# Peptides against a protein of PDB entry 8PQO, part 158

Target 1, 252 residues: chain A of PDB entry 8PQO
Amino acid sequence: VLLKEYRVILPVSVDEYQVGQLYSVAEASKNETGGGEGVEVLVNEPYEKDGEKGQYTHKIYHLQSKVPTFVRMLAPEGALNIHEKAWNAYPYCRTVITNEYMKEDFLIKIETWHKPDLGTQENVHKLEPEAWKHVEAVYIDIADRSQVLSKDYKAEEDPAKFKSIKTGRGPLGPNWKQELVNQKDCPYMCAYKLVTVKFKWWGLQNKVENFIHKQERRLFTNFHRQLFCWLDKWVDLTMDDIRRMEEETKRQ

## One batch from the design tools (peptide; made by RFdiffusion4, then SolubleMPNN)

Design b1_p23_2_s1 (from b1_p23_2, 14 letters changed)
Fold by OpenDDE base, seed 3:
Structure b1_p23_2_s1 (fold): chain B 252 residues (1-252), chain A 23 residues (1-23)
Amino acid sequence: as target 1 above (252 residues)
Amino acid sequence: MEPSMELKKLFANIVLEYYLKKK
């Protein structure tokens, strides 16, 4: 098991982020051809548990069409089905990813708190001390080009080049985080993303767990660079606007 | 049946790649 807490600081408010996240997810999904193929939504309903109120989703990603024929022939039953269970109670969110064949031997869990701070809170997810001491804190700097793979880099998604016309935020220079502290009129937040990865296949555990973390970090970095650079597209939208857009997209 | 080592590696890569592209 490998745990890391990714801390993503953004020059947006927690309330703004809720809109921006939903917009950016929708926009990113449009850019992926065939992204909706093989997705089965089992559950999509409101939930309330222990004071947590939000939306629960259970999706199955059927990968049979995404692999070569010989892989399908060799794969055990359930091996190509990925389950995603998500509890979205913004500003808290939890996602659990499992596989039918691997059962308890495979887990990706992502727990996120969105806080109006600069990533200074320790153990925001309230882990036991013994567990917390094994968590690596990883700061993602959306303005740091060195954290972006060359193949992922786009100039139009570079926070170091982008300036918001609507808000005046950006571009984010090398010391943008320090400057943000002194800019009273600019809101800020941190997404604390605790990622738990378990992959219990003998000889592959460490390699795959580290690989998954590397890819999660890549995803978080690219996504939040996009979110910020798309600020002018979503900052004036309300949650009702987002809901309407989602409904319109489902009808197409 | 337990998958081969190559199949295991491929599985892990496919799962992750699909996850990264889903949203």
Scores: peptide ipSAE 0.031, ipTM 0.631, DockQ to the pose 0.060
Fold by OpenDDE base, seed 5:
Structure b1_p23_2_s1 (fold): chain B 252 residues (1-252), chain A 23 residues (1-23)
Amino acid sequence: as target 1 above (252 residues)
Amino acid sequence: MEPSMELKKLFANIVLEYYLKKK
């Protein structure tokens, strides 16, 4: 098991981020090859548990159409089905990813707290001390180009170049995080993303777990760069506007 | 957050490799 807490600092408020995240997810989904192909929504309902209220979703990602034919032919039953269970109780969110074939041998858990701070809170997810001491804190800097793969880089999604017309935020210079403290009119937040990766395969556990973390970090980096650079597209949207966009995306 | 297409493909490859090595 490998645990890392990714801390993503953004020059937006927690309230703004709720809209921005939903918009960016919808927009990113439209830009993905094949769109919603192979995604089955089993459950999408409100939930209440232990005082937590939110939306529960259970999705199955059928990967059969996303892999080469020979992989499809050789893969055992259930191997190409990924289950994603998500509890979205903003500002808290939890996602659990499992695979039918690997069962208990595979787990990706992503737990996120969105806080109005600069990523300074320790153990925001309230892990036991013995577990917390094994968690690596990883800061993602959305303005740092060196954290972006060349193949993922787009100039229109570069926070170091983008300036919001509507808010005046950006571009983000090398010391933007330190400068936020002095900018009373600029809101900020941190997304604390505790990622637990379990891959119980002797001899490859560490390699695969590290690889998955590398991919998650890449995803978080790219997503939040987009979220910021799309600020002018979503900052004036309401939750009703977002709901309409989600409905339109479901129809495609 | 939904996994990217690349992550899905990666996962499929990992599962396949696991299956092939287990046999």
Scores: peptide ipSAE 0.068, ipTM 0.719, DockQ to the pose 0.598
Fold by OpenDDE base, seed 1:
Structure b1_p23_2_s1 (fold): chain B 252 residues (1-252), chain A 23 residues (1-23)
Amino acid sequence: as target 1 above (252 residues)
Amino acid sequence: MEPSMELKKLFANIVLEYYLKKK
């Protein structure tokens, strides 16, 4: 098991981020080749548990059309089905990813707190001290080009070049995070993303777990760069606007 | 957040290798 807490600081408020996240997820999905193909929504309902109230979703990603024919033909039953269970009680969210074939031998868990701070809180997920001491804290800087792969880089999605017309935020210079403390009119937040990866296969556990973390970090970096650079597209939208857009997308 | 397509493909390959090694 490998645990890392990714801390993503953004020059947006916690309330703004809720809209921006939903917009950016929808936009990124549209831009992906074959986006939505092979996705089955089993459950989408409100939940209430232990004082937590939100929306529960259960999706299955069917990978049969996304892998080479020889993989599809040789894969055992359930091996190409990924289950995603999500509890969205913003500003808290939990996602659990499992596979029917691997059962308890595979787990990706992503637990996120969105806080109105600069990533300075320790153990926001309230782990036991013995567990917390094994968590690596990883800061993602959306303005740091060195954290972006050359193949992923787009100038129109570079926070160091982007300036929001509607809000005046950006571009983000090398010391933008330190400067936020002195900018009274610019809101800020941190997404604390505790990622737990388990891949119980002798000889490959550490390699696969580290690889998955590398891919998650890449995803978080690119996504939040997009979210910020798309600020002018979503900052004036309301949650009701987002809900309408989601309903329209379901009808297509 | 949804897992990347690349991660999904990688997982499928790993599952196949795991299955073959258990036989």
Scores: peptide ipSAE 0.072, ipTM 0.725, DockQ to the pose 0.527
Fold by OpenDDE base, seed 2:
Structure b1_p23_2_s1 (fold): chain B 252 residues (1-252), chain A 23 residues (1-23)
Amino acid sequence: as target 1 above (252 residues)
Amino acid sequence: MEPSMELKKLFANIVLEYYLKKK
């Protein structure tokens, strides 16, 4: 098991982020060719548990059409089905990813707290001390181009170049986080993403777990760069607007 | 958050390899 807490600082409020996240997810889904193909939504309903209220979603990603034929033919039953269970109780979110074949041998868990701070809280997910000491804190700087793979880089998604017309935020210089503290009119938040990866396969556990973390980090980095650079597209949207967009995206 | 396509493909390959090695 490999745990890392990714801390993504953004010059947006927690409330703004809720809109921006949903917008960016929807937009990213539109940009992905075949993004909806092979995705089955089993459950999408409100939930209440232990005082936590939110939206529960259970999706299955059917990978049969996304893998080479030989993989599909040789894969055991359930091996190409990934289950994603998500509890979205913003500002808290939990996602659990499992596989039917791997069962207990595979787990990706992503637990996110969105806090109105600069990533300074320790153990925001309230892990036991023994568990927390094994968590690596990883800061993602959305303005740091060096954290972006060349193949992922787009100038229009570069926070170091983007300036929001509507809010005046950006571009984010090398010291943007330090400067943000002195900017009374600019909100900020941190997404604390505790990622737990388990891949119980002797000889490959560490390799795969590290790889998954690398991919998650890449995803988080790119996503939040997009989120910020799309600020002018979503900052004036309401949650109702987002809901309409989501429905439109589902129909495409 | 949706896994990347690369992750999905890699996972499928890993599962296949795992299955074949157990046999």
Scores: peptide ipSAE 0.063, ipTM 0.714, DockQ to the pose 0.488

Design b1_p23_2_s2 (from b1_p23_2, 14 letters changed)
Fold by OpenDDE base, seed 3:
Structure b1_p23_2_s2 (fold): chain B 252 residues (1-252), chain A 23 residues (1-23)
Amino acid sequence: as target 1 above (252 residues)
Amino acid sequence: MEASMEQRFTFANIILDYYLEKS
């Protein structure tokens, strides 16, 4: 098992982020050809548990159409089905990813707290001390080009080049996080993303767990760079606007 | 519809591409 807490600092408020996240997910999905193919939504309903209220979703990603025929023919039953269970009680979110074939031997859990701070809180997910001492804190800097793979880099999604016309935020220079403290009119937040990865196959555990973390970090980095650079597209939208856009997209 | 829609699908594709290239 490998645990890391990714801390993503953004020059937006927690309330703004809720809109921006949903918009950016929808926009990213549109840019991926065939992105919705093979996705089955089993459950999408409100939930209430232990004072936590939010939306619960259960999706299956069927990867059969995404792999070569010979892989599909050789794959064990359930090996190409990925289950995603998500509890969205913003500003708290939890996602659990499992595989039918691997059962208890595979788990990706992503727990996120969105806080109006600069990533200074320790153990926001309230882990036991013995567990917390094994968690690596990883800061993602959305303005740092060196954290972006060359194949993922787009100039229009570079926070170091983008300036929001509507808010005046950006571009984000090398010391933008330090300067943010002195900008009283600029909101800020941190997404604390605790990622738990378990892959219990002898000889491959460390390799696969580290690989998955590397890919998660890549996804978080690229997504939040997009979210910030698309600020002018979503900052004036309300949650009702987002819901309407989602409904219109489903009808298309 | 929640934030995890195609980001997870992209993740799956990245993993699949990696294993296909390494095999």
Scores: peptide ipSAE 0.033, ipTM 0.719, DockQ to the pose 0.247
Fold by OpenDDE base, seed 1:
Structure b1_p23_2_s2 (fold): chain B 252 residues (1-252), chain A 23 residues (1-23)
Amino acid sequence: as target 1 above (252 residues)
Amino acid sequence: MEASMEQRFTFANIILDYYLEKS
């Protein structure tokens, strides 16, 4: 098991981020080849548990049409079915990813707190001290080009070049995070994303767990760069607007 | 409907990349 807490600081408020995140997810999904093909929604309902109230979703990603033929032919039964269970009680979210074939031997859990701070809180997810000492804190800087793979880099999605017309935010210079402390008119937040990866297969555990974390970090970096650079597209949207966009994406 | 708070197909892509790397 490998745990890392990714801390993503953004020059947006917690309330703004809720809209921006949903917009950016919808927009990114539209840009994906095949859209929602192979996605089955099993459950989508409100939930209330232990004082937490939100929306619960259970989706299955059927990857049979997404992998090469030789992979599909050799894959064990259930290996290409990914289950995603998500509890969205914003500003707290939890996502659990499992696989039918691997069962208890495979787990990706992402727990996120969105806080109006600069990523200074320790153990925001309230882990036991013994567990917390094994968590690596990883700061993602959306303005740091060195954290972006060359193949992923787009100038139009570079926070160091982007300036929001509607809000005046950006561009983000090398010391933008430190400067936020002195900018009274610019809201800020941190997404604390605790990622737990378990891949219990002898000889491959560490390799696969590290690989998944590397991909998650890449995803979080690119996604939040997009979210910020798309600020003018979503900052004036309502939640109803977002819901319409989500429904349109499902139909594609 | 509230979308998943994680980017759609993110985990699917991770698994796909794993299979492609091993292939």
Scores: peptide ipSAE 0.038, ipTM 0.731, DockQ to the pose 0.196; fails the geometry check
Fold by OpenDDE base, seed 4:
Structure b1_p23_2_s2 (fold): chain B 252 residues (1-252), chain A 23 residues (1-23)
Amino acid sequence: as target 1 above (252 residues)
Amino acid sequence: MEASMEQRFTFANIILDYYLEKS
């Protein structure tokens, strides 16, 4: 098991982020070729558990059509079915990824707290001390180009180049986080994303777990760079606007 | 409000690409 807490600091408020995240997820999904193909939504309903209220979704990602024929032919039964269970109680979210074939031997859990701070809280997810001491804190700086793979880099998604016309935020220079503290009118938040990866396969555990973390970090980095650089597209939207957009998308 | 917040479709593609490259 490998745990890392990714802390993504953004020059947006927690309330703004709620809109921006939903917009950016939708936009990213729309821009993805073949987006949504092979995704089966089993459950999408409100939930209440232990005082936590939110929206629960259970999706299955059927990867059979996403892999080459030889992979599909060789893959064990259930190996290409990924289950995603998500609990969205914003500002808290939890996503659990499992695989039918691997069963207990595979887990990706992503638990996110969105806090109006600069990533300074320790153990925001309230882990036991013994567990927390094994968590690596990883700061994602959306303005740091060195954290972006060359193949992922787009100038239009570079926070170091982007200037929001509507808000005046950006571009984000090397010291943007420190400068942000002195800007009373600029909100900020941190997404604390605790990622738990388990891959119990002798000889491959560390390699696969580290790889998955690498990919998660890549996703978080790119997504939040997009989220910020798309600020002018979503900052004036309301949650009602987002809901309408989602409903319209579902009807298409 | 969608509960899926992690862009798993993209994640799946990245994972698949990795395994395909290793094949």
Scores: peptide ipSAE 0.034, ipTM 0.728, DockQ to the pose 0.176
Fold by OpenDDE base, seed 2:
Structure b1_p23_2_s2 (fold): chain B 252 residues (1-252), chain A 23 residues (1-23)
Amino acid sequence: as target 1 above (252 residues)
Amino acid sequence: MEASMEQRFTFANIILDYYLEKS
């Protein structure tokens, strides 16, 4: 098991982020090949558990059509079905990813707190001390181009170049976080994303767990760069607007 | 905040795309 807490600081408020995240997820989904193809939504309903209220979703990603024929033919039963269970009680979110074949031997858990700070809170997810001491804190700087793979880089999604017309935020220079503290009119937040990865196959555990973390980090980096650079597209949207957009996306 | 909208959460799909890219 490998745990890392990714801390993504953004020059947006927690409330703004809720809109931006949903918008960006929707937009990213449009840009992905196949979109919702092979995605089965089993559950999408409100939930309440232990005082936590939000939206619960259970999706199955059927990868049979997305892998080469020989992989499909050789794959054990359930190996190409990925389950994603998500509890969205913003500003808290939890996502659990499992696989039917690997069962308990595979887990990706992403627990996120969105806080109106600069990533300064320790153990925001309230892990036991023994567990917390094994968590690596990883700061993602959306303005740092060196954290972006060349193949992922797009100038229009570069926070170091983007200037929000609607908000005046950006571009984000090398010291943007330090400068942000002195900017009274610019909100900020941190997404604390505790990622737990388990891949319990002897000989491959460390390799795969590290690989998954690398991909998660890549995802978080790119996503939040997009989120920020799309600020003018979503900052004036309401949650109702987002709902309509999501419905339209589902129809595509 | 209670969410009462359909959630377009597709991290698994995105991650899987990365896996396929690296495979």
Scores: peptide ipSAE 0.035, ipTM 0.725, DockQ to the pose 0.086; fails the geometry check

Design b1_p23_2_s3 (from b1_p23_2, 14 letters changed)
Fold by OpenDDE base, seed 1:
Structure b1_p23_2_s3 (fold): chain B 252 residues (1-252), chain A 23 residues (1-23)
Amino acid sequence: as target 1 above (252 residues)
Amino acid sequence: MAPSMELKMTFANIILDYYLEKK
């Protein structure tokens, strides 16, 4: 098991991020090959547990059409079915990813707190001290080009070049986080993303767990660069606007 | 709806990248 807490600081408020995240997820999904094909929604309902209220979703991602033919032919039954269970009680979110074939031998858990701070809170997910000492804190700087793979880089998604017309935010210079502390007119937040990866196959555990973390970091970096650079597209939207857009997408 | 950015961009890409790296 490998745990890392990714801390993503953004020059947006916690309330703004709720809209921006939903918009950016929808937009990013449209740009992916095959769109929503192979996604089955089993459950989508409100939940209440231990004072936590939110929306629960259970989705199955059928990857049979997304992999090469030789992989599909060699894959055991259930190996290409990925289950995603998500509890969205914003500003807290939890996602649990499992696989039908690997069962207890595979787990990706992503727990996120969105806080109106600069990533300074320790153990925001309230782990036991013995567990917390094994968590690596990883800061993601969306303005740092060195954290972006060359193949992923797009100038139109570079926070160091982007200027929001609607808000006046950006571009983000090398010291933008330090400068943000003194800018009372610019809101800020941190997404604390605790990622737990378990891959219990002898000889492959460390390799696969580290690889998954590398891909998660890449995903979080690219996504939040997009979210910020798309600020003018979503900042004036309301949650009602987002809900309407989601309903329209479901009808297509 | 709960954000699903974790799966579409992660697992499909993980699998594809792994096999592409192996040629």
Scores: peptide ipSAE 0.032, ipTM 0.710, DockQ to the pose 0.227
Fold by OpenDDE base, seed 4:
Structure b1_p23_2_s3 (fold): chain B 252 residues (1-252), chain A 23 residues (1-23)
Amino acid sequence: as target 1 above (252 residues)
Amino acid sequence: MAPSMELKMTFANIILDYYLEKK
């Protein structure tokens, strides 16, 4: 098991982020080839548990069409079916990813708290002290180009170049986080993403767990760079606007 | 909707990387 807490600081408010996240997810999804192919939504309903209220989703990602033929032919039954269970109770979110074949030997859990701070809270997910000792804190700086793979880099998604016309935020210089503290009019938040990766196959555990973390980090980095650089596209939207957009997208 | 897009994007990136590395 490998645990890392990714802390993504953004020059947006927690409330703004809720809109921006949904918009950016939708936009990123549109930009991906294949759309929703291979994604089956089993459940999408409100939930209430232990005082937590939100939206629960259960999706199956059928990867059969996404992998090479030889992998598909050799893959055990259920190995290419990924289950995603997500509890969205913003500002708290939890996603649990499992595989039918690997069962308990495979787990990806992503738990996110969105807090109006600069990533200074320790153990925001309230892990047991012993468990928390094993968590690596990883700071993602969306303005740091060195954290972005060359193949992922786009100038239009570079926070160091982007300036929001609507908000005046950006570009994010090397010391942008320190400067935020002095800018009373600029909101900020941190997304604390605790990622738990479990891959219990002897000889491959560390390799796969590290690989998954690498991909998650990459995803978080790119996504939040996009989110910020798309600020002018979503900052004036309301949650109702987002809901309407989602409904319209579902009808197409 | 839940930010369920994280998995999709992750796997999409993995798959993309796989195909890019094979060319």
Scores: peptide ipSAE 0.030, ipTM 0.714, DockQ to the pose 0.122
Fold by OpenDDE base, seed 2:
Structure b1_p23_2_s3 (fold): chain B 252 residues (1-252), chain A 23 residues (1-23)
Amino acid sequence: as target 1 above (252 residues)
Amino acid sequence: MAPSMELKMTFANIILDYYLEKK
């Protein structure tokens, strides 16, 4: 098991981020090859548990059509079915990813708190001390180009180049986080994303767990760069606007 | 609806990278 807490600081408010996240997820999904294909929504309903109230979703990603034929032919039954269970109680959310074949030997859990701070809170997810001591805190700087793979880099998604016309935020210089503290009119937040990865196969555990973390970090980096650079597209939207957009997308 | 960016983007990228590496 490998745990890392990714801390993504953004020059947006927690309330703004709720809109921006949903917008950016929708937009990114449109751009993804095969987006929506092979996705089965089993459950999409409100939930209440232990004072947590939100929306629960259970999706199955059927990857049979997304892998090469030889992989499909060799894959054990259930190996190409990925289950995603998500609890969205913003500003808290949890996603649990499992595989039918791997069962308890595979787990990706992503727990996120969105806080109006600069990533300074320790153990925001309230882990036991013994568990917390094994968590690596990883700061993602959306303005740091060196954290972006060359193949992922787009100038229009570079926070160091982008300036929001609607808000005046950006571009983000090397010291943008420090400067943000002095900008009383600019909101900020941190997404604390605790990622737990388990891949219990002898000889492959560390390799796969590290690989998954690398991909998650890549994803979080690119996504939040997009989210910020798309600020002018979503900052004026309301949650009702987002809901309408989601409904329209479902009809397509 | 709960965000599903984690799985969609992560696995899509993994699959995409696999195909790109094999070309």
Scores: peptide ipSAE 0.030, ipTM 0.712, DockQ to the pose 0.154
Fold by OpenDDE base, seed 3:
Structure b1_p23_2_s3 (fold): chain B 252 residues (1-252), chain A 23 residues (1-23)
Amino acid sequence: as target 1 above (252 residues)
Amino acid sequence: MAPSMELKMTFANIILDYYLEKK
Protein backbone atom coordinates (compact mmCIF):
# COMPACT_ATOMS: atom_id res chain seq x y z
CA VAL B 1 0.00 0.00 0.00
CA LEU B 2 1.32 3.42 -0.96
CA LEU B 3 -0.27 6.64 0.29
CA LYS B 4 0.44 10.15 -0.90
CA GLU B 5 -1.40 13.40 -0.26
CA TYR B 6 -1.27 15.68 -3.25
CA ARG B 7 -1.83 19.33 -2.44
CA VAL B 8 -2.89 21.50 -5.36
CA ILE B 9 -2.97 25.23 -4.66
CA LEU B 10 -5.08 27.37 -6.98
CA PRO B 11 -5.84 31.09 -7.21
CA VAL B 12 -9.60 30.44 -7.09
CA SER B 13 -12.12 30.18 -4.28
CA VAL B 14 -13.62 26.92 -3.06
CA ASP B 15 -16.95 28.05 -4.45
CA GLU B 16 -15.45 28.94 -7.82
CA TYR B 17 -13.67 25.60 -7.98
CA GLN B 18 -16.93 23.69 -7.72
CA VAL B 19 -18.05 25.22 -10.99
CA GLY B 20 -14.64 25.11 -12.62
CA GLN B 21 -14.10 21.45 -11.82
CA LEU B 22 -17.38 20.34 -13.32
CA TYR B 23 -16.85 22.48 -16.40
CA SER B 24 -13.29 21.28 -16.89
CA VAL B 25 -14.21 17.62 -16.47
CA ALA B 26 -16.87 18.00 -19.12
CA GLU B 27 -14.56 19.90 -21.44
CA ALA B 28 -11.67 17.49 -21.00
CA SER B 29 -13.97 14.55 -21.66
CA LYS B 30 -15.09 16.10 -24.94
CA ASN B 31 -11.49 16.49 -26.03
CA GLU B 32 -10.71 12.81 -25.55
CA THR B 33 -10.77 10.63 -28.63
CA GLY B 34 -13.84 8.46 -28.54
CA GLY B 35 -15.57 10.74 -26.04
CA GLY B 36 -16.89 8.38 -23.41
CA GLU B 37 -16.58 5.20 -25.42
CA GLY B 38 -16.35 2.25 -23.09
CA VAL B 39 -17.77 4.12 -20.11
CA GLU B 40 -20.95 2.68 -18.68
CA VAL B 41 -22.84 4.60 -15.99
CA LEU B 42 -24.59 2.11 -13.73
CA VAL B 43 -25.74 4.49 -11.01
CA ASN B 44 -26.09 8.25 -10.80
CA GLU B 45 -28.19 9.33 -7.84
CA PRO B 46 -28.21 11.60 -4.80
CA TYR B 47 -27.20 10.10 -1.47
CA GLU B 48 -27.32 11.03 2.18
CA LYS B 49 -25.28 9.19 4.79
CA ASP B 50 -24.02 10.23 8.22
CA GLY B 51 -24.75 13.89 7.53
CA GLU B 52 -22.93 13.77 4.20
CA LYS B 53 -25.13 14.74 1.25
CA GLY B 54 -24.09 14.55 -2.35
CA GLN B 55 -24.16 12.68 -5.63
CA TYR B 56 -23.17 9.03 -5.95
CA THR B 57 -22.01 7.54 -9.24
CA HIS B 58 -21.00 4.03 -10.23
CA LYS B 59 -19.24 3.73 -13.58
CA ILE B 60 -17.59 0.87 -15.40
CA TYR B 61 -14.68 1.56 -17.69
CA HIS B 62 -14.53 -1.16 -20.32
CA LEU B 63 -10.95 -1.20 -21.54
CA GLN B 64 -11.30 -3.89 -24.20
CA SER B 65 -11.07 -1.36 -27.02
CA LYS B 66 -8.20 0.50 -25.36
CA VAL B 67 -5.69 -2.35 -25.19
CA PRO B 68 -3.91 -4.28 -27.94
CA THR B 69 -5.73 -7.26 -29.39
CA PHE B 70 -3.32 -9.76 -27.89
CA VAL B 71 -3.84 -8.27 -24.42
CA ARG B 72 -7.60 -8.47 -24.85
CA MET B 73 -7.33 -12.08 -25.94
CA LEU B 74 -5.11 -13.08 -23.03
CA ALA B 75 -6.79 -11.03 -20.32
CA PRO B 76 -8.86 -12.98 -17.81
CA GLU B 77 -12.57 -12.31 -17.70
CA GLY B 78 -13.26 -9.08 -15.85
CA ALA B 79 -9.65 -7.94 -15.92
CA LEU B 80 -10.43 -5.16 -18.39
CA ASN B 81 -13.42 -3.83 -16.46
CA ILE B 82 -12.63 -1.06 -14.00
CA HIS B 83 -15.28 0.02 -11.53
CA GLU B 84 -15.33 3.58 -10.27
CA LYS B 85 -17.56 4.49 -7.36
CA ALA B 86 -17.63 8.16 -6.51
CA TRP B 87 -19.26 10.18 -3.75
CA ASN B 88 -19.34 13.88 -4.48
CA ALA B 89 -20.32 15.83 -1.38
CA TYR B 90 -18.41 18.96 -2.30
CA PRO B 91 -16.24 20.27 -0.75
CA TYR B 92 -15.50 16.63 0.12
CA CYS B 93 -15.17 13.94 -2.55
CA ARG B 94 -14.28 10.26 -2.50
CA THR B 95 -13.55 7.94 -5.40
CA VAL B 96 -12.92 4.21 -5.13
CA ILE B 97 -11.54 2.31 -8.11
CA THR B 98 -11.58 -1.49 -8.24
CA ASN B 99 -11.18 -4.28 -10.78
CA GLU B 100 -13.47 -7.28 -11.19
CA TYR B 101 -10.65 -9.76 -11.64
CA MET B 102 -8.24 -8.55 -8.97
CA LYS B 103 -10.94 -8.04 -6.32
CA GLU B 104 -9.30 -7.27 -2.97
CA ASP B 105 -5.83 -7.21 -4.49
CA PHE B 106 -6.40 -3.89 -6.25
CA LEU B 107 -7.62 -0.57 -4.91
CA ILE B 108 -7.24 3.07 -5.79
CA LYS B 109 -8.92 5.44 -3.37
CA ILE B 110 -8.90 9.20 -3.87
CA GLU B 111 -10.26 11.35 -1.06
CA THR B 112 -10.30 15.10 -1.56
CA TRP B 113 -10.94 18.03 0.74
CA HIS B 114 -11.17 21.46 -0.79
CA LYS B 115 -10.09 24.08 1.74
CA PRO B 116 -9.73 27.88 1.56
CA ASP B 117 -6.07 27.80 2.54
CA LEU B 118 -2.59 27.49 1.06
CA GLY B 119 -2.08 23.79 1.74
CA THR B 120 -0.89 24.28 5.31
CA GLN B 121 -3.22 21.87 7.11
CA GLU B 122 -1.75 18.59 8.30
CA ASN B 123 -3.79 15.40 8.28
CA VAL B 124 -6.92 17.07 6.95
CA HIS B 125 -8.32 13.59 6.24
CA LYS B 126 -7.97 12.69 9.94
CA LEU B 127 -5.94 9.51 9.57
CA GLU B 128 -4.66 7.67 12.59
CA PRO B 129 -1.24 8.93 13.61
CA GLU B 130 0.43 5.66 12.69
CA ALA B 131 -1.07 5.82 9.21
CA TRP B 132 -0.43 9.53 8.74
CA LYS B 133 3.30 9.20 9.35
CA HIS B 134 3.48 6.99 6.25
CA VAL B 135 1.81 9.56 3.99
CA GLU B 136 4.05 11.59 1.72
CA ALA B 137 2.83 15.13 1.12
CA VAL B 138 3.36 16.17 -2.49
CA TYR B 139 2.84 19.76 -3.61
CA ILE B 140 1.76 20.25 -7.20
CA ASP B 141 2.67 23.63 -8.69
CA ILE B 142 0.49 24.27 -11.72
CA ALA B 143 2.83 27.01 -12.94
CA ASP B 144 5.94 24.82 -12.92
CA ARG B 145 6.53 23.65 -16.49
CA SER B 146 9.16 21.17 -15.32
CA GLN B 147 6.38 19.10 -13.74
CA VAL B 148 4.69 18.66 -17.12
CA LEU B 149 5.70 16.07 -19.69
CA SER B 150 6.63 17.53 -23.05
CA LYS B 151 3.96 15.45 -24.76
CA ASP B 152 1.32 16.92 -22.43
CA TYR B 153 2.41 20.53 -22.73
CA LYS B 154 0.17 23.02 -24.51
CA ALA B 155 0.89 26.72 -24.58
CA GLU B 156 -2.81 27.57 -24.26
CA GLU B 157 -2.90 25.52 -21.04
CA ASP B 158 0.19 27.10 -19.48
CA PRO B 159 -0.65 29.08 -16.32
CA ALA B 160 2.64 30.92 -16.68
CA LYS B 161 1.35 32.46 -19.92
CA PHE B 162 -2.37 32.77 -19.26
CA LYS B 163 -3.99 36.03 -18.19
CA SER B 164 -7.63 35.98 -17.19
CA ILE B 165 -9.48 38.88 -18.76
CA LYS B 166 -12.51 38.53 -16.53
CA THR B 167 -10.69 38.26 -13.20
CA GLY B 168 -7.25 39.71 -13.88
CA ARG B 169 -5.61 36.60 -12.40
CA GLY B 170 -2.38 35.32 -13.92
CA PRO B 171 0.02 34.85 -15.39
CA LEU B 172 1.51 32.77 -12.61
CA GLY B 173 5.20 33.52 -12.24
CA PRO B 174 7.77 31.44 -10.37
CA ASN B 175 6.83 33.05 -7.05
CA TRP B 176 3.08 33.26 -7.61
CA LYS B 177 2.19 31.40 -4.41
CA GLN B 178 4.23 33.78 -2.27
CA GLU B 179 2.78 36.76 -4.10
CA LEU B 180 -0.73 35.42 -3.61
CA VAL B 181 -0.46 35.97 0.14
CA ASN B 182 -0.06 39.68 -0.51
CA GLN B 183 -2.96 39.86 -2.97
CA LYS B 184 -5.90 40.17 -0.61
CA ASP B 185 -8.39 40.48 -3.45
CA CYS B 186 -7.39 37.19 -5.05
CA PRO B 187 -9.06 34.11 -3.60
CA TYR B 188 -7.13 30.90 -3.09
CA MET B 189 -7.74 27.29 -2.15
CA CYS B 190 -6.02 23.97 -1.82
CA ALA B 191 -7.28 20.60 -2.98
CA TYR B 192 -5.96 18.01 -0.53
CA LYS B 193 -6.05 14.74 -2.46
CA LEU B 194 -5.21 11.68 -0.40
CA VAL B 195 -4.47 8.86 -2.82
CA THR B 196 -4.29 5.30 -1.55
CA VAL B 197 -2.98 2.70 -3.97
CA LYS B 198 -2.97 -1.03 -3.27
CA PHE B 199 -1.68 -3.63 -5.71
CA LYS B 200 -1.10 -7.00 -4.06
CA TRP B 201 0.57 -9.03 -6.76
CA TRP B 202 3.86 -10.61 -5.79
CA GLY B 203 6.86 -8.90 -7.32
CA LEU B 204 4.83 -6.09 -8.88
CA GLN B 205 3.43 -4.24 -5.87
CA ASN B 206 5.95 -1.42 -5.59
CA LYS B 207 6.33 -0.97 -9.34
CA VAL B 208 2.62 -0.75 -10.05
CA GLU B 209 1.79 1.35 -7.00
CA ASN B 210 4.45 3.88 -7.89
CA PHE B 211 3.36 3.85 -11.51
CA ILE B 212 -0.25 4.56 -10.57
CA HIS B 213 0.82 7.44 -8.35
CA LYS B 214 2.91 8.84 -11.18
CA GLN B 215 -0.08 8.72 -13.49
CA GLU B 216 -2.40 10.26 -10.91
CA ARG B 217 0.02 13.10 -10.32
CA ARG B 218 0.26 13.64 -14.06
CA LEU B 219 -3.51 13.69 -14.33
CA PHE B 220 -3.96 16.12 -11.44
CA THR B 221 -1.29 18.43 -12.80
CA ASN B 222 -2.68 18.60 -16.31
CA PHE B 223 -6.27 18.92 -15.17
CA HIS B 224 -5.66 21.83 -12.84
CA ARG B 225 -3.55 23.63 -15.41
CA GLN B 226 -6.53 23.37 -17.74
CA LEU B 227 -8.97 24.41 -15.04
CA PHE B 228 -7.05 27.61 -14.37
CA CYS B 229 -6.42 28.45 -18.01
CA TRP B 230 -10.13 27.96 -18.76
CA LEU B 231 -11.07 30.38 -15.98
CA ASP B 232 -12.69 32.91 -18.30
CA LYS B 233 -14.89 30.17 -19.76
CA TRP B 234 -16.44 29.08 -16.48
CA VAL B 235 -15.98 31.80 -13.85
CA ASP B 236 -19.28 33.50 -14.71
CA LEU B 237 -21.24 30.24 -14.78
CA THR B 238 -23.47 29.18 -11.91
CA MET B 239 -24.10 25.68 -10.65
CA ASP B 240 -27.46 25.87 -12.37
CA ASP B 241 -25.69 26.69 -15.63
CA ILE B 242 -23.49 23.63 -15.17
CA ARG B 243 -26.49 21.42 -14.49
CA ARG B 244 -28.17 22.63 -17.65
CA MET B 245 -25.02 22.00 -19.65
CA GLU B 246 -24.73 18.49 -18.26
CA GLU B 247 -28.33 17.73 -19.14
CA GLU B 248 -27.84 19.03 -22.65
CA THR B 249 -24.73 16.88 -23.06
CA LYS B 250 -26.66 13.79 -21.97
CA ARG B 251 -29.16 14.40 -24.73
CA GLN B 252 -26.50 14.32 -27.43
CA MET A 1 -22.84 14.13 -11.74
CA ALA A 2 -19.80 13.35 -9.67
CA PRO A 3 -16.62 14.68 -11.24
CA SER A 4 -14.62 11.98 -12.98
CA MET A 5 -11.50 12.36 -15.05
CA GLU A 6 -10.64 9.98 -17.86
CA LEU A 7 -8.60 7.08 -16.51
CA LYS A 8 -8.99 4.57 -19.34
CA MET A 9 -5.60 5.17 -20.88
CA THR A 10 -3.87 5.03 -17.51
CA PHE A 11 -5.35 1.66 -16.69
CA ALA A 12 -4.72 0.40 -20.19
CA ASN A 13 -1.06 1.25 -19.74
CA ILE A 14 -0.99 -0.55 -16.40
CA ILE A 15 -2.49 -3.68 -17.91
CA LEU A 16 -0.18 -3.55 -20.90
CA ASP A 17 2.87 -3.10 -18.71
CA TYR A 18 1.88 -6.05 -16.57
CA TYR A 19 1.45 -8.44 -19.49
CA LEU A 20 4.66 -7.29 -21.13
CA GLU A 21 6.60 -7.86 -17.94
CA LYS A 22 5.00 -11.24 -17.37
CA LYS A 23 6.50 -12.56 -20.64
Scores: peptide ipSAE 0.030, ipTM 0.688, DockQ to the pose 0.385

